# Peptides against a protein of PDB entry 6D0Y, part 51

Target 1, 225 residues: chain A of PDB entry 6D0Y
Amino acid sequence: ETEDHLESLICKVGEKSACSLESNLEGLAGVLEADLPNYKSKILRLLCTVARLLPEKLTIYTTLVGLLNARNYNFGGEFVEAMIRQLKESLKANNYNEAVYLVRFLSDLVNCHVIAAPSMVAMFENFVSVTQEEDVPQVRRDWYVYAFLSSLPWVGKELYEKKDAEMDRIFANTESYLKRRQKTHVPMLQVWTADKPHPQEEYLDCLWAQIQKLKKDRWQERHIL

## One batch from the design tools (peptide; aimed at target 1 K12 G27 V31)

Design b2_p25_7_s1 (made by RFdiffusion4, then SolubleMPNN; its pose is not in this set)
Fold by OpenDDE base, seed 2:
Structure b2_p25_7_s1 (fold): chain B 225 residues (1-225), chain A 25 residues (1-25)
Amino acid sequence: as target 1 above (225 residues)
Amino acid sequence: SSAARLAEEKARAIAELMLEEAKKE
């Protein structure tokens, strides 16, 4: 496959086809694997790009990465490394939305057996631990909480199944923070869904409520958060 | 596999990165 063709294949996966999505993903994984010797860097960049720019296809691409990882674990590691670099870059650029997408993507990679549940739990533990730091601005604390909570629809079930005690601790810490955080109107990050923008001070409480409901519903998502 | 373990290690590095970035702000 040519480099340009690879881009097309990756970007268009999941579109209407005569074949099942699963079949298409398996096929694409095979194609990409075969082209890794020649286009590994390009493929890594493309996958990172679609992860951050096409959130509507998150599950498609995490599945694809999962398939690739199963074929080539080394590539899986390199991909995760690439995602870390991208996440760092997004944070440096103050692109918090991109960062959240990446965190969510990584979260779903747990379901795809690319990242182990304990690793993700550790990540979230560290995220929430930021809320306890005095040298970190609240806006940043809020973001980490948002990143954590907003990722749970994709990974909460798996994490609670395997690390329920740890997750409960994280939830307790999160709840505690949400109760004590400043809620007065101050300049801060705006968090929004596609349909409704919300100030961060209100949105986190709303999101928390939604996640609590999701948890009560045994992580069966009825609507996209 | 060793490669799989490497992937996990890289994933864990995200947590540390996040903490460092948070402190820089």
Scores: peptide ipSAE 0.092, ipTM 0.722, DockQ to the pose 0.019
OpenDDE base, seeds 1, 3, 4, 5: peptide ipSAE 0.039, 0.058, 0.031, 0.031; ipTM 0.674, 0.700, 0.556, 0.549

Design b2_p25_7_s2 (made by RFdiffusion4, then SolubleMPNN; its pose is not in this set)
Fold by OpenDDE base, seed 4:
Structure b2_p25_7_s2 (fold): chain B 225 residues (1-225), chain A 25 residues (1-25)
Amino acid sequence: as target 1 above (225 residues)
Amino acid sequence: SSAELQRREEARRIAEQMLEEARKE
């Protein structure tokens, strides 16, 4: 296939089709795998691009990468490396919006068996450890906590199933930080069920409460964060 | 081959190690 055709296929996956999404993803994974010998670099770049630029298709592309990883383990690794490089660049550039999205994307890759749970836990440990660094502005410390907590809807269940002790430690550290930090009252848009209203609080406190509820609900998504 | 598998696993380890150190840079 031509590079243009591959681009079209990758960009359009998940759109309405006569076939199921799962079938289309499997088909696309097969096509991409077959073309890796000729277009690996291009495919890698394309996937990285759409992963970053099309957040509405997060699950689609994480699933696709998962399928590709199963077919070509090296490619999956290269993709992860590329995404991590991008995350590092985003962090260096203080592009918090891109960075947090990338963390969420990587988090969902755990569900797709692309990233090992222990590795993700280690990353989150590193994120939360920033809260112990007094030379770092609180806004940045808050961001790392936010990045951690806001990613848990995508990966919390998996991480707690496999690394419960470590996750509990991270949660304890997070809770401790949230109690100690200076509060900044910023409104946060949140959706709750009708039977369980939640008062407006500081955004991290709100997020913490939501995550605690999610955890209590065994990571069954009941609220939109 | 076993060699190929080893290379794949090594690549994965490298990638995952990068995850663990992502915020440090």
Scores: peptide ipSAE 0.051, ipTM 0.679, DockQ to the pose 0.023
OpenDDE base, seeds 1, 2, 3, 5: peptide ipSAE 0.050, 0.046, 0.046, 0.038; ipTM 0.678, 0.670, 0.672, 0.679; seed 1 fails the geometry check

Design b2_p25_7_s3 (made by RFdiffusion4, then SolubleMPNN; its pose is not in this set)
Fold by OpenDDE base, seed 4:
Structure b2_p25_7_s3 (fold): chain B 225 residues (1-225), chain A 25 residues (1-25)
Amino acid sequence: as target 1 above (225 residues)
Amino acid sequence: SLEEQLRQQRAREIAEQMLQEAKKE
């Protein structure tokens, strides 16, 4: 495969095809694996780029990465590392929208067997632990809580199934923080298709309520009236 | 499994890095 062809294949995956999406993804993973010896860096860059720039294809690319990781775990690791680097850069640049999306992307990688559930729990534990740091501005503390909570629609079910006790602890710590934090009103990035159940509430409180409802519904996303 | 260990290691490293970055604020 040529470099340009690889770009085309990666960018166009998930588009209408005579074959199933699953088949196309598996096929593409095979092609990419075969070309890693020659185009690893390019493939890595391409995957990172489309992962960042095409949020509408989040599950497509997480699945692709999952398939590729299954074939080459080293590459999967490099991809995760690259995404983490990008996350750090986004945070440094105060690009919270990109940053939270990247956390969601990483969260869905758990479902794709790229990141282990216990490890993701550990990451979220660390996120929520930031709320306990006095030297960290509340805006940052709030963001980590937001990043955690807003990622749960993608991974909460898996994490609770495997690490329920640890998740309960994280939830308890989150709840505690939400009760004691200073309230500020900022726009919330809605991840659900349904309307906010409590639009008049502070955004984190609202999100918390949504997540509590989602948890109660056993992590099955429902229409919220 | 080794595979699972590698995945866990990756996430731990990520978590630690993120925590470290957060504390720099």
Scores: peptide ipSAE 0.049, ipTM 0.641, DockQ to the pose 0.018
OpenDDE base, seeds 1, 2, 3, 5: peptide ipSAE 0.029, 0.029, 0.032, 0.035; ipTM 0.599, 0.616, 0.609, 0.645

Design b2_p25_8_s1 (made by RFdiffusion4, then SolubleMPNN; its pose is not in this set)
Fold by OpenDDE base, seed 3:
Structure b2_p25_8_s1 (fold): chain B 225 residues (1-225), chain A 25 residues (1-25)
Amino acid sequence: as target 1 above (225 residues)
Amino acid sequence: SELEKEREEKEREEHEKLIEEALAR
């Protein structure tokens, strides 16, 4: 059946092939575009599902959506809206792990020209602004900072290229918050570099240090084995 | 308490709205 075929194509993209990943994605985008008149809702649901359930293929599906968005801008918009709804639902359900992943996914969509850089900056400004609110529990403040920082490996370069002044302000506010927040006995992360080991720190402090290093390295990730 | 739950829900709704508005195309 055609619907089953589409599901198979979408789920299996990025697997071993005689062709390049880029060519496969372009081909799939063409197939999906052609089928949108008859199967738009199905395709939308499938893409949302795989985007959420296959985090190992994050960049594959963001790229695919980018290609589809270029072919059909309205469909790209509907997809973004669907993902935003899912993010809201995950937050409402207190599924913060899913929520963070979705923020990361949306962040990578900036690189795929699906979401504008200024929009993502605005979202992160909103996240970090929570740290300035008086009646918000620290756990919520911490989560928004975490969501922001943990997404920067995917979008930090693009945002600093286009909105460096705004990003610097967000960073300053983040740093200020991290200095004044109460440290809790949550799982700590060890930060290791090739040249110097870092002491154990609270998870947000560790993440901050990692992101600061990434920023200093102009958002070029080190080779990881 | 019920009041605390209501407050938390309002906070979530406000944040969710901000997310949607920021990413609107």
Scores: peptide ipSAE 0.133, ipTM 0.748, DockQ to the pose 0.013
OpenDDE base, seeds 1, 2, 4, 5: peptide ipSAE 0.126, 0.127, 0.123, 0.136; ipTM 0.751, 0.751, 0.754, 0.757; seed 5 fails the geometry check

Design b2_p25_8_s2 (made by RFdiffusion4, then SolubleMPNN; its pose is not in this set)
Fold by OpenDDE base, seed 1:
Order: structure tokens, then C-alpha cells, then sequence
Structure b2_p25_8_s2 (fold): chain B 225 residues (1-225), chain A 25 residues (1-25)
């Protein structure tokens, strides 16, 4: 069936080929666009599924969605809405691992011109605002800060280029929170400097330091994610 | 290994053919 064929194509994209990945993605985007009139819902569901379940192909699928969005803006919007709904559901269910991944995925969609920079800034503002809520467990506040900071490798450059003042405010609020929160000893999150041993440090403080270093380096990451 | 190489080559060929077929529709 045509639906099965589409599923196969979407799942297999990014695998080794004699053709460039970019060429294959462009081709697939064309195929999917042509089938949207008849199978929009199916394609939407498929893309949402692979986006969530295949994190190793994050950049592949964000790029694909970017290409589709360029061809069909309405579909791109529907996809984003679906992903946001899923994010909300994950948060409601306290599925932090899925939620943080979805935030990273959405972050990379900014680079693919699917989500506008101001919208992502607004999202991060909302996240960091949780740190100001009273009678909320610190674990919840910490998670939102983590979600924000851990997404910056994917979108920090773009956001600072376009919304530097707003980002600075978010950073200031984040720094303020990190200074006043209770710290616990956990292994470092060595995302960008995993090749170097570091002494044990509180994970958010460590991440904060890494992000500040990344910012100082003009958001040029040494390790390709 | 030789088997792994062969499998990758077959997979690559299959993917390319699938894409070509899809583009022809």
C-alpha cells in the first residue's frame, strides 16, 4: 500500500547511500508533498512518531520537516502544533526524558526555519519563569532550567543573533536561580568536554559553566552533536 | 567484516532503489 511505502521511506531516510543526504531529503520531501493531499494525516503521524522515537536521527527529521515546511507552510505548522501537544502531554505525565528531547527537537526546528526565533524565546521565557513559582518542587524548577540550558547547543546561536536582549534577561534569571537553589553532588554533564576529566560538580552548575563557555566561544561547539 | 560490508552495500542499494521508485510516482 501507498501508506506502507511512505512509512518505509520515512524510516529509512538517512541511511547510507551513494547520493548525498541532502539530495535524498529533498527527494523525499517532494514525494511527501505530492502525497499530502491524500495522506496528510498519516504523514503527519509518521513524522511525529519517528521524531519522538528515533533521537539518533534528530537532525535528519528536523531538516526534512524544514524542507516540507518550505513547500507547504500549513503542514509545517500542523507538525509543530502536534509536537507541542506531545510536549504538553509529556510534561503532564512527568515524562521528563521525552519532554527534554522534544524541546531539543523544537529548538533545532528554529534552525530549519520552521519555528520563529521569537517563539522559541517565548518558550524559554516560560520555562525559566517556573523558577519563580512558589510551592513548587525544586526538581521541577531544575528540570525547566535543564531543558532550557541543554537545548542551547541547538539554538543558542540563532537566538542570540536575533534576540540578544531577551536572551540576556533569561540568562540573568537563570543565573540568579542557580545561585540560590540548593545544590546536590551529582556527576557532571560532560556534553561538550567529555574528552576531559572533570571533578564532580553539581550537574546544573556544570551545565551552566559549559553553556557560558559555549556562549563565549560564539556558540561554536567542538563536538558535533 | 566482509558480511557486514555486503549487508551495508545491499542496504544502500535497496534504499536508493526505493527512493527512485518513489520519485517516479
Amino acid sequence: as target 1 above (225 residues)
Amino acid sequence: SEEARREEEEKEKELEETIKEALAK
Scores: peptide ipSAE 0.025, ipTM 0.399, DockQ to the pose 0.236
OpenDDE base, seeds 2, 3, 4, 5: peptide ipSAE 0.021, 0.023, 0.020, 0.022; ipTM 0.476, 0.563, 0.385, 0.541; seeds 2, 5 fail the geometry check

Design b2_p25_8_s3 (made by RFdiffusion4, then SolubleMPNN; its pose is not in this set)
Fold by OpenDDE base, seed 3:
Structure b2_p25_8_s3 (fold): chain B 225 residues (1-225), chain A 25 residues (1-25)
Amino acid sequence: as target 1 above (225 residues)
Amino acid sequence: SSELLKKEKEKEKKLEELILEALAK
């Protein structure tokens, strides 16, 4: 395979085919594995790029990476490292939309057996620990809580199956923070209706309620958050 | 195998370190 051909294969995976998506992904994983000796760096860069820039194919590329990781364990590790570096760069650049997406991508990699559950728990512990820092603006603390909560639809089930005690601790810390955080900006976003006298919940409170419901439903998603 | 478990544990540790570095201020 040539570098240009590899790019085409990676970008077009998941498009209409006579074969199943799983079959196509398995085939592509085999092709990429075979070409790693010659094109490792290029393949790594391509996968990082499509993972970042094609959010509509999130599950396709997490699955592909999972298949590759099963074939080449070291390459899977290098990919994760590259994605974490990208997350760091996104945060430095204040690109919080990209950053939260990357967290979701990494979360789904747990389901694909690329990232171990303990590692993801550690990440979320670090996120929620930011809420305890007094010298950090609340907007930043809120973002880390948002990044954590908004990623749970992708990984909450797996993490509670493997690390329920640790997750409960993170949840307790999150709940504590949400109860004590400042909400002076809430009135600007509140929606009132004639038939519903209660103001709309603040976005983090609303998300928290949704995640708690999801947890009660044993992480079976019934609605889009 | 025991060897495979060791490798996984090492990767987990390395990833945790990278996460800490990424979040370092």
Scores: peptide ipSAE 0.246, ipTM 0.810, DockQ to the pose 0.015
OpenDDE base, seeds 1, 2, 4, 5: peptide ipSAE 0.245, 0.239, 0.243, 0.240; ipTM 0.811, 0.808, 0.809, 0.809

Design b2_p25_8_s4 (made by RFdiffusion4, then SolubleMPNN; its pose is not in this set)
Fold by OpenDDE base, seed 3:
Structure b2_p25_8_s4 (fold): chain B 225 residues (1-225), chain A 25 residues (1-25)
Amino acid sequence: as target 1 above (225 residues)
Amino acid sequence: SSSKLEKEKKEKEEHEKVILEALAK
């Protein structure tokens, strides 16, 4: 395979075919595995790019990475590391919409057996721990809570099945923060960014209510949040 | 085998460490 051909294969997966999506993904995973000795870096970059830039194919690419991880665990780890780096870069660049999407992508990787549930719980613990930081803008605290809550539709069921006690602790800390945070913000508490990372005043409370309902319904969605 | 299981455990721990360190920075 050439680099250009690999790009085409990766970008076009999920398009209309006579075969099932699952069979196509399995086939592509096999092709990519075979080419890793020669094109590892290119394949890694391509997968990171499509994962970031094609949100409409989120479940396609998480599944693909899951299949590839099962074949080559080390590559799966390198992919996760690259995605975490990308998340950090997005945050540094104040691309908060991209950042939250990446958190959702990582969340769905738990369902694909790429990221272990305990690791995702630890990540969310780190997110919610930001609410306990002193002398930081509230917009920072709010965003990490938003990123956590908005990702739960993708991974909440799995995390509660495996780490219910830890998740309950995170929820308790989140609830405590939401009760005590300021509802009216002053300009100095806002981060100057083009991406407007701060949710609207009532949005976090609304999202919390929606997630509580989702949890009550055993993570079965009745509508899109 | 026990060796295989130990290797897999180590790999999982390494992945977890990377995630935590990356987010802590």
Scores: peptide ipSAE 0.072, ipTM 0.688, DockQ to the pose 0.016
OpenDDE base, seeds 1, 2, 4, 5: peptide ipSAE 0.043, 0.049, 0.054, 0.042; ipTM 0.673, 0.647, 0.676, 0.652; seed 2 fails the geometry check

## One batch from the design tools (peptide; aimed at target 1 K12 A18)

Design b2_p26_1 (made by RFdiffusion4)
Pose (drawn by RFdiffusion4):
Parts: structure tokens; sequence; C-alpha cells
Structure b2_p26_1 (pose): chain A 225 residues (1-225), chain P 26 residues (1-26)
């Protein structure tokens, strides 16, 4: 009964309401502490559900997990382990669109001080390391590069300031791979073949240009909540 | 703790009012 009270309470946080988003998260994180001794098992799988299925509300739930971790270290560990467990499950089941949501989530948890930045950089340079794998489809290399680049809008500023020597090695490996990709197939996927008024760009070249511009902008982006 | 409970109660009231408005519109 109170479980249903916990679920609908987690899913609806950040919707339109009289209270501010921050006041709602601080209040919700408080009640999840009180119910945690009894319902630790249930609260855990619910947060795992929203980290998988609600990527649009991503930053709301990473902050919530961030608050619970600052107050309860063992809960933060159990959750991160569950995320690693689910990331493996998703990659094994060929659910890559679902996996990028989990990688984005793990990345943004660095901003919440739940995951150390070196651990995240080590995972990313293993992602880009897939560009070196031989006898594998380009789409495989593309996805692991995508998971890295698409996470940087959230975690980009933090990972670079803390560790820029290894991040530049990752960017160098990434730029080298992007230049040697074959783009012969792009015309079949363009809605317009014309370059005017708007070019229809291959998705990785587009994301690369977007990330490099954000880099030149000192990693300042003004949209992400 | 009491402050957090008051905030949660306020959220639940707002959501119940929105559900009633949606039922009236239907």
Amino acid sequence: as target 1 above (225 residues)
Amino acid sequence: SAEAEAVVEQMEEDWEEQEEEEEEEE
C-alpha cells in the first residue's frame, strides 16, 4: 500500500506544482530516508526503473539519488552496483538505446558526487577503445563513441577540469576515428539531398561539432536543468 | 522530518486537484 505511495511519489516529482523543484526534491529525499529502513529493497528497484525508463527526467532523479547518497553511503553503493548490473543486462540483450540512458545517468551522477570522476573517465576510455577493436561492424564502434559523446553535455565540464590529460587522449582517439569513418550511405538516409537551407548531417559528425563548440565555450551550456 | 511531510502532502493535493480537472474535462 505504502509502496504504491512510494512509486507514484517518485514518478510524479518535478511535475507542475506549487512548490519549487528543489523544495520538492529535498522533501521527497527526506521521506525516502524515513521509509528506507523498511523499504530499502523496493525503493532501490523503483529508482532503477526511472533511471531506465525516464531519461527525459534524468537530472531530476540523479539529484534525488545524490541526496540519498550524501546521507546514506551504503544505499549509493547498492544503487550504482544495480546500475552496472543493468548496463550489462541491456548490452547483452542488444538494448543499446536503453543502455545510453544508463550511461548518461551514471555520468550525471558525477555532478551529484555519487561517482568519482576518475572512475567515469576510465569507463569512457574503454568505450572509445572499441574504435580499436578489429573485425567488428562500424555501427558497434559508432555506438560506443555515441554513448561517450552524448553523455558529455551533462558531465563534460566536470570530467575535463578534474582530468584533462586523459580526456584529451580520449578526444584524440575520438577525432582520429571520426575522420576515418565511411559516409557513403548517408545519401540514402537524408530527407533532403540539398545542402541549402539546412544540411542533413550524419548524426555523429553533428554531435562531434556540437561537443567541440561546447569545449571552446568552456563547457558552458545554458539549457540542461 | 515534519517539514518534508508537509511538502509531500502539498504535492499530493496539487496532483489530486489536477486529476479532478482532467475528469471534469472528460

Design b2_p26_1_s1 (made by RFdiffusion4, then SolubleMPNN; from b2_p26_1, 18 letters changed)
Fold by OpenDDE base, seed 5:
Structure b2_p26_1_s1 (fold): chain B 225 residues (1-225), chain A 26 residues (1-26)
Amino acid sequence: as target 1 above (225 residues)
Amino acid sequence: MEEALEIVKKFEEDQKKEELEKLKKL
């Protein structure tokens, strides 16, 4: 494959095809693996780019990376390193929407056996530990809690299956923080349902309630959060 | 698995130190 063709293959995966998505991903993984000796850096950059810029294809690219990681473990590691670096850069650039998405992407990589469950738990422990920081704005604490909670739809099941005790501790710490934090009342961040009379909820409280429900439902999504 | 742990650990070490001021701007 030429370098230019690799870009096309990576960008177009998951589009309409006569073959199954799974078959296409396996095929592409094979092609990419074969080209790693010559185009490793290019492939790495391309995968990082599409992972960052095409959120609609999150599961496609996490799966692809999972397949590649199974074929070349070192490459998978390098990809994760690059993604972590990108996460840090997005935070430095105040691109918090991208940062949250990258955390979700990394979360789904656990399902694809690229990131080990204990590693993701450690990341989330670190995130929630920010709530214990002193002399920092609440917005920092809130963001890391949001990043954690909003990623659980992608990885909560796997983490509780493998690290239930650790996850329970994280949840307890999160709940404790949510109870003691100052609530904000920005209209766009408030949720109100007309179907039943209930008070407006702050966005993190609402998200927490949804995640608690998801957990209760054994991480089986029945509706879009 | 071990490699992934190392990556996360590096992230943990750097994140709080480097990004605190950036997150204050949210």
Scores: peptide ipSAE 0.026, ipTM 0.580, DockQ to the pose 0.016
OpenDDE base, seeds 1, 2, 3, 4: peptide ipSAE 0.009, 0.023, 0.023, 0.022; ipTM 0.421, 0.482, 0.517, 0.515

Design b2_p26_1_s2 (made by RFdiffusion4, then SolubleMPNN; from b2_p26_1, 15 letters changed)
Fold by OpenDDE base, seed 5:
Structure b2_p26_1_s2 (fold): chain B 225 residues (1-225), chain A 26 residues (1-26)
Amino acid sequence: as target 1 above (225 residues)
Amino acid sequence: MEKAREIVEKFEEDQEKREKLEEELK
């Protein structure tokens, strides 16, 4: 396989075909695995790129990475590292919408057995810990809370199944912050739900209410895409 | 488990850059 061909394969996965999506992903994973010895760096970059640029294909690419990770564990690790670097770069570039999506992508990688649940919990603990920082803008605190809450539809079930006590602590800290913060409206995309927040309800309060309801419903969500 | 540690370490590095992030979010 050539580098250009690999790009085409990766970018076009999930498009309508005669085969099932699962079959196509398995096939692609096999192709990519075979080419890792020669094109690892290129494949890594391509996967990071599509993960970043194609939010509508989140589940497709997380699944693909999961399959690759199962075939080549080291590559899975390198991919996660690259995604973390990309997250940092997105933040540095003030691409907060991209950043939050990357957090969501990483969250779904837990379901794909690429990222361990304890690691994701630690990430969210770090996010929510920002709310405890002194002399920082509320917008910073709000963003990390948003990043956490908006990712839970993808990983909340798994994390509560494995780390319920830790998650409860994170929730308690989040609730505490939401009660004491000034109500401000920061325009952020809620791409995980079709339901629009009430026009008079503050966006984080609304999101919190939605997540609490989701939790109460045992993380049952009809549509996550 | 190894991946978990690596991710945590990377986020610890991010914490060191919190001041920069604060400026960017202002």
Scores: peptide ipSAE 0.020, ipTM 0.523, DockQ to the pose 0.015
OpenDDE base, seeds 1, 2, 3, 4: peptide ipSAE 0.019, 0.029, 0.019, 0.020; ipTM 0.511, 0.576, 0.425, 0.514; seeds 1, 2, 3, 4 fail the geometry check

Design b2_p26_1_s3 (made by RFdiffusion4, then SolubleMPNN; from b2_p26_1, 18 letters changed)
Fold by OpenDDE base, seed 5:
Structure b2_p26_1_s3 (fold): chain B 225 residues (1-225), chain A 26 residues (1-26)
Amino acid sequence: as target 1 above (225 residues)
Amino acid sequence: MKKALEIVEKFLKDQAEREEKEKLLK
């Protein structure tokens, strides 16, 4: 395959097709695997790019990476490293919208067996631990909580299945923080299919309530886009 | 900012260690 063709294939995966999405992803994974010896860097860059620029295809690309990781374990690792570097760059650039999305993306990679559940739990533990720091502005603490909570639709089930005790501690700490924080009403982007927020409820409180409901429903969501 | 970077770096390190362990088990 040519580099241009690879770009087209990667960008268009999940679009209208006569075949199932699953079949298309398997097929693409096979094509990409075959071309890794010659185009690894290109493929890596392309996947990182589309992952960042096409949030509507989050689950498509996480699945694709999962399939690639299964075929080439080293590539999966390199991809994660690249995404982490991007997350780091986003944070450095104060692009927190991109950063939170990348956290969600990484979260879904747990379901795709690319990132280990304990590693993601550790990340979330670190996120929530920021709420305990006195020298950090609340807006920053809020961001970490938001990043954590807004990622749970993608990974909460898996994390609770494997690390329930740790997750409970994270939840307790989160709840404690939410009760003591100063409240402001700021709109946030919701990516998951939840009910509209209560107009009188603070955005993080609203998100918390939604996540609590999701947890109560054993992390069963009708569909994730 | 610095704290966020530290978290990301720690995550990467932890993930790498776990992945290495998994490779050894397969």
Scores: peptide ipSAE 0.188, ipTM 0.737, DockQ to the pose 0.014
OpenDDE base, seeds 1, 2, 3, 4: peptide ipSAE 0.131, 0.125, 0.041, 0.045; ipTM 0.698, 0.697, 0.543, 0.558

Design b2_p26_1_s4 (made by RFdiffusion4, then SolubleMPNN; from b2_p26_1, 17 letters changed)
Fold by OpenDDE base, seed 2:
Formats: C-alpha cells, structure tokens, sequence
Structure b2_p26_1_s4 (fold): chain B 225 residues (1-225), chain A 26 residues (1-26)
C-alpha cells in the first residue's frame, strides 16, 4: 500500500458497499495492521485527522481504531496519546468545536475497548474540576461541562457500570455548578419528549435535563429520541 | 437521541458565534 492509497481507504470507509460495514472495517483494519511497519506515522496522522474533522463518521472510525487496537495494542496506545495531545492543543487554542469532537471520540473509544473506563472517568473529573476554578471565564467552565455531558450518550452506560460512585460525584459537582452559574443570554432551546415536556431553558440546562433523563432510562437512546 | 443532538448542535453553534465575535474584537 502507498500512503495515498491508505489515505483513500481510510477516508472512504463507510461509504456504500456491497459488503457490510463491519466486514469492511475488519478488512481495512487488516490492511492497516499489515502496513504499520512501514506507514505507522502516516496511518496515525490520518486516523487522528479523520477523527477530529469527520464527526459524522465518529462511530465508524472509533470502531476501526478498536479493531486495530485489538490487532496492535502499541499502535492503539500511540493513537490515544496523539488524540490526547491534540485535545490539549485544541483547548489551549480555544478551539471548542474540535475539542468537543475529540472528547466524544475518546468517549466512544471506551466502548471500543481502546480506553479504559477509569481513564475516561479521570478525564471527566478533570473537566468538571475546572468549574471550581475562579480565574477562568464562565464560558470556559461551561464548555468543560458541555464536553462532559455531551459525551455521555456515547459512554455513560459503560462508565456507570464500572465507576458508578465516581460518576455520581461528577454529576453532583456538575449539578452544583449548573445551579450557581450565571445564565447566559442566548436563545433558549425547547426540548419536548413524548411523555415529559420541558420548559424553555438555557441550552446547557436543557442538555443537563436530557442527560438526567438518559441516565434515569439506563442510558437507552430510544428514550430521548 | 434526536433531542439531545439538537441541543448539542445549538450549543456548538452558539460557541462558534461567540468565538467568532471574540476573534473580531481581538
């Protein structure tokens, strides 16, 4: 495989095919594994790029990374490290959109057995701890809460199954922050469910409400569709 | 996840606008 060919394969995965997505991902994982000795750095960069720039294909690429990690644990580790570095850089640059996509990606990697649940919990603990910092703008604190909450649809079930006590602490801290924060003057979002209408709230409050509902429903997505 | 996704999108849009405005002021 050439570098250009690898790029094409990675970028096009998930497109319409006569084969199942699962089979295509397995095949691609095999190809990538075979080429790691020669193109590890390139493959790593490509995967990092698509992970942060193609959020619509998040689950495709997390699955791919999961399959690849199962084949080559060392590469999986290097990939995660690269993603964490990228996340840190995005945060330093206040690139909120990129950063949140990375957090969601990392979150789903827990489901793919690439990242251990305790590690993700630790990350979220760090995020929510920012709410206790007084020398940062509220928008920054809000973002960390948002990043945490908005990632839970992907990983909340797994984290509560393994680290329920720690997660409850994070939730308590989050709730406390949401109660004491100043409400932002942004357009409010109205969220309605089939059985439980929600009043118009600030978007972060709305998200909190939805996540609370999701948690109550044992992290089953169908309950908040 | 439809409702949750709507919230996420809205939040992201708001953050983007705020960031753009901040950059204009810098």
Amino acid sequence: as target 1 above (225 residues)
Amino acid sequence: MKKALEIVKKFEEDLKKEEEEKKKLE
Scores: peptide ipSAE 0.016, ipTM 0.475, DockQ to the pose 0.018
OpenDDE base, seeds 1, 3, 4, 5: peptide ipSAE 0.010, 0.015, 0.016, 0.015; ipTM 0.433, 0.449, 0.448, 0.459; seeds 1, 3 fail the geometry check

Design b2_p26_2 (made by RFdiffusion4)
Pose (drawn by RFdiffusion4):
Structure b2_p26_2 (pose): chain A 225 residues (1-225), chain P 26 residues (1-26)
Amino acid sequence: as target 1 above (225 residues)
Amino acid sequence: TEELITQYKEAKTAEEALTIYEQLQE
């Protein structure tokens, strides 16, 4: 019964309400502490559900996990382990669109001080390392590069300031791979073949240009909540 | 509204917090 009270309370946080988003998260994180001794097992799989199924509300739930971790270290560890467990499950089941949501989530947890930045950089340079794998489809290399680049809008500023020597090695490996990709197929996927008024760009070249501009902008982006 | 927000922040159970939260949505 109170479980249902926990679920609908987690899913609806950040919706329209009289209280501010921050006041709601601080208050919700407080009640999840009180119910945590009895319902640790349930609270855990609910947070795993929203990290997998609600990527639009991503930053809301990483902050919530961030608050619980600052107050309860063992819960933060159990959750991260569950995320690593699910990331493997998703990649094994060929659910890559679902996996990028989990990688994005792990990344943004760095901003919440749940995950150390070096651990995240180590995982990313293993992602880009897939560009070196031989006898594999380009789409495989593309996805692992995409998971890295698409996470940077959230975690980009933090990972670069803390570790820029290894991040530049990753960017160098990434730029080298992007230049040697074959784009012969793009015309079949363009809604318009014309370059005017708007070019229809291949998705990785587009994301690359977006990330490099954000880099020149000192990693300042003004949209992400 | 301010009293409901204070009660929500001090809530000790999920049932109490959910009831207050639905009133805040109205």

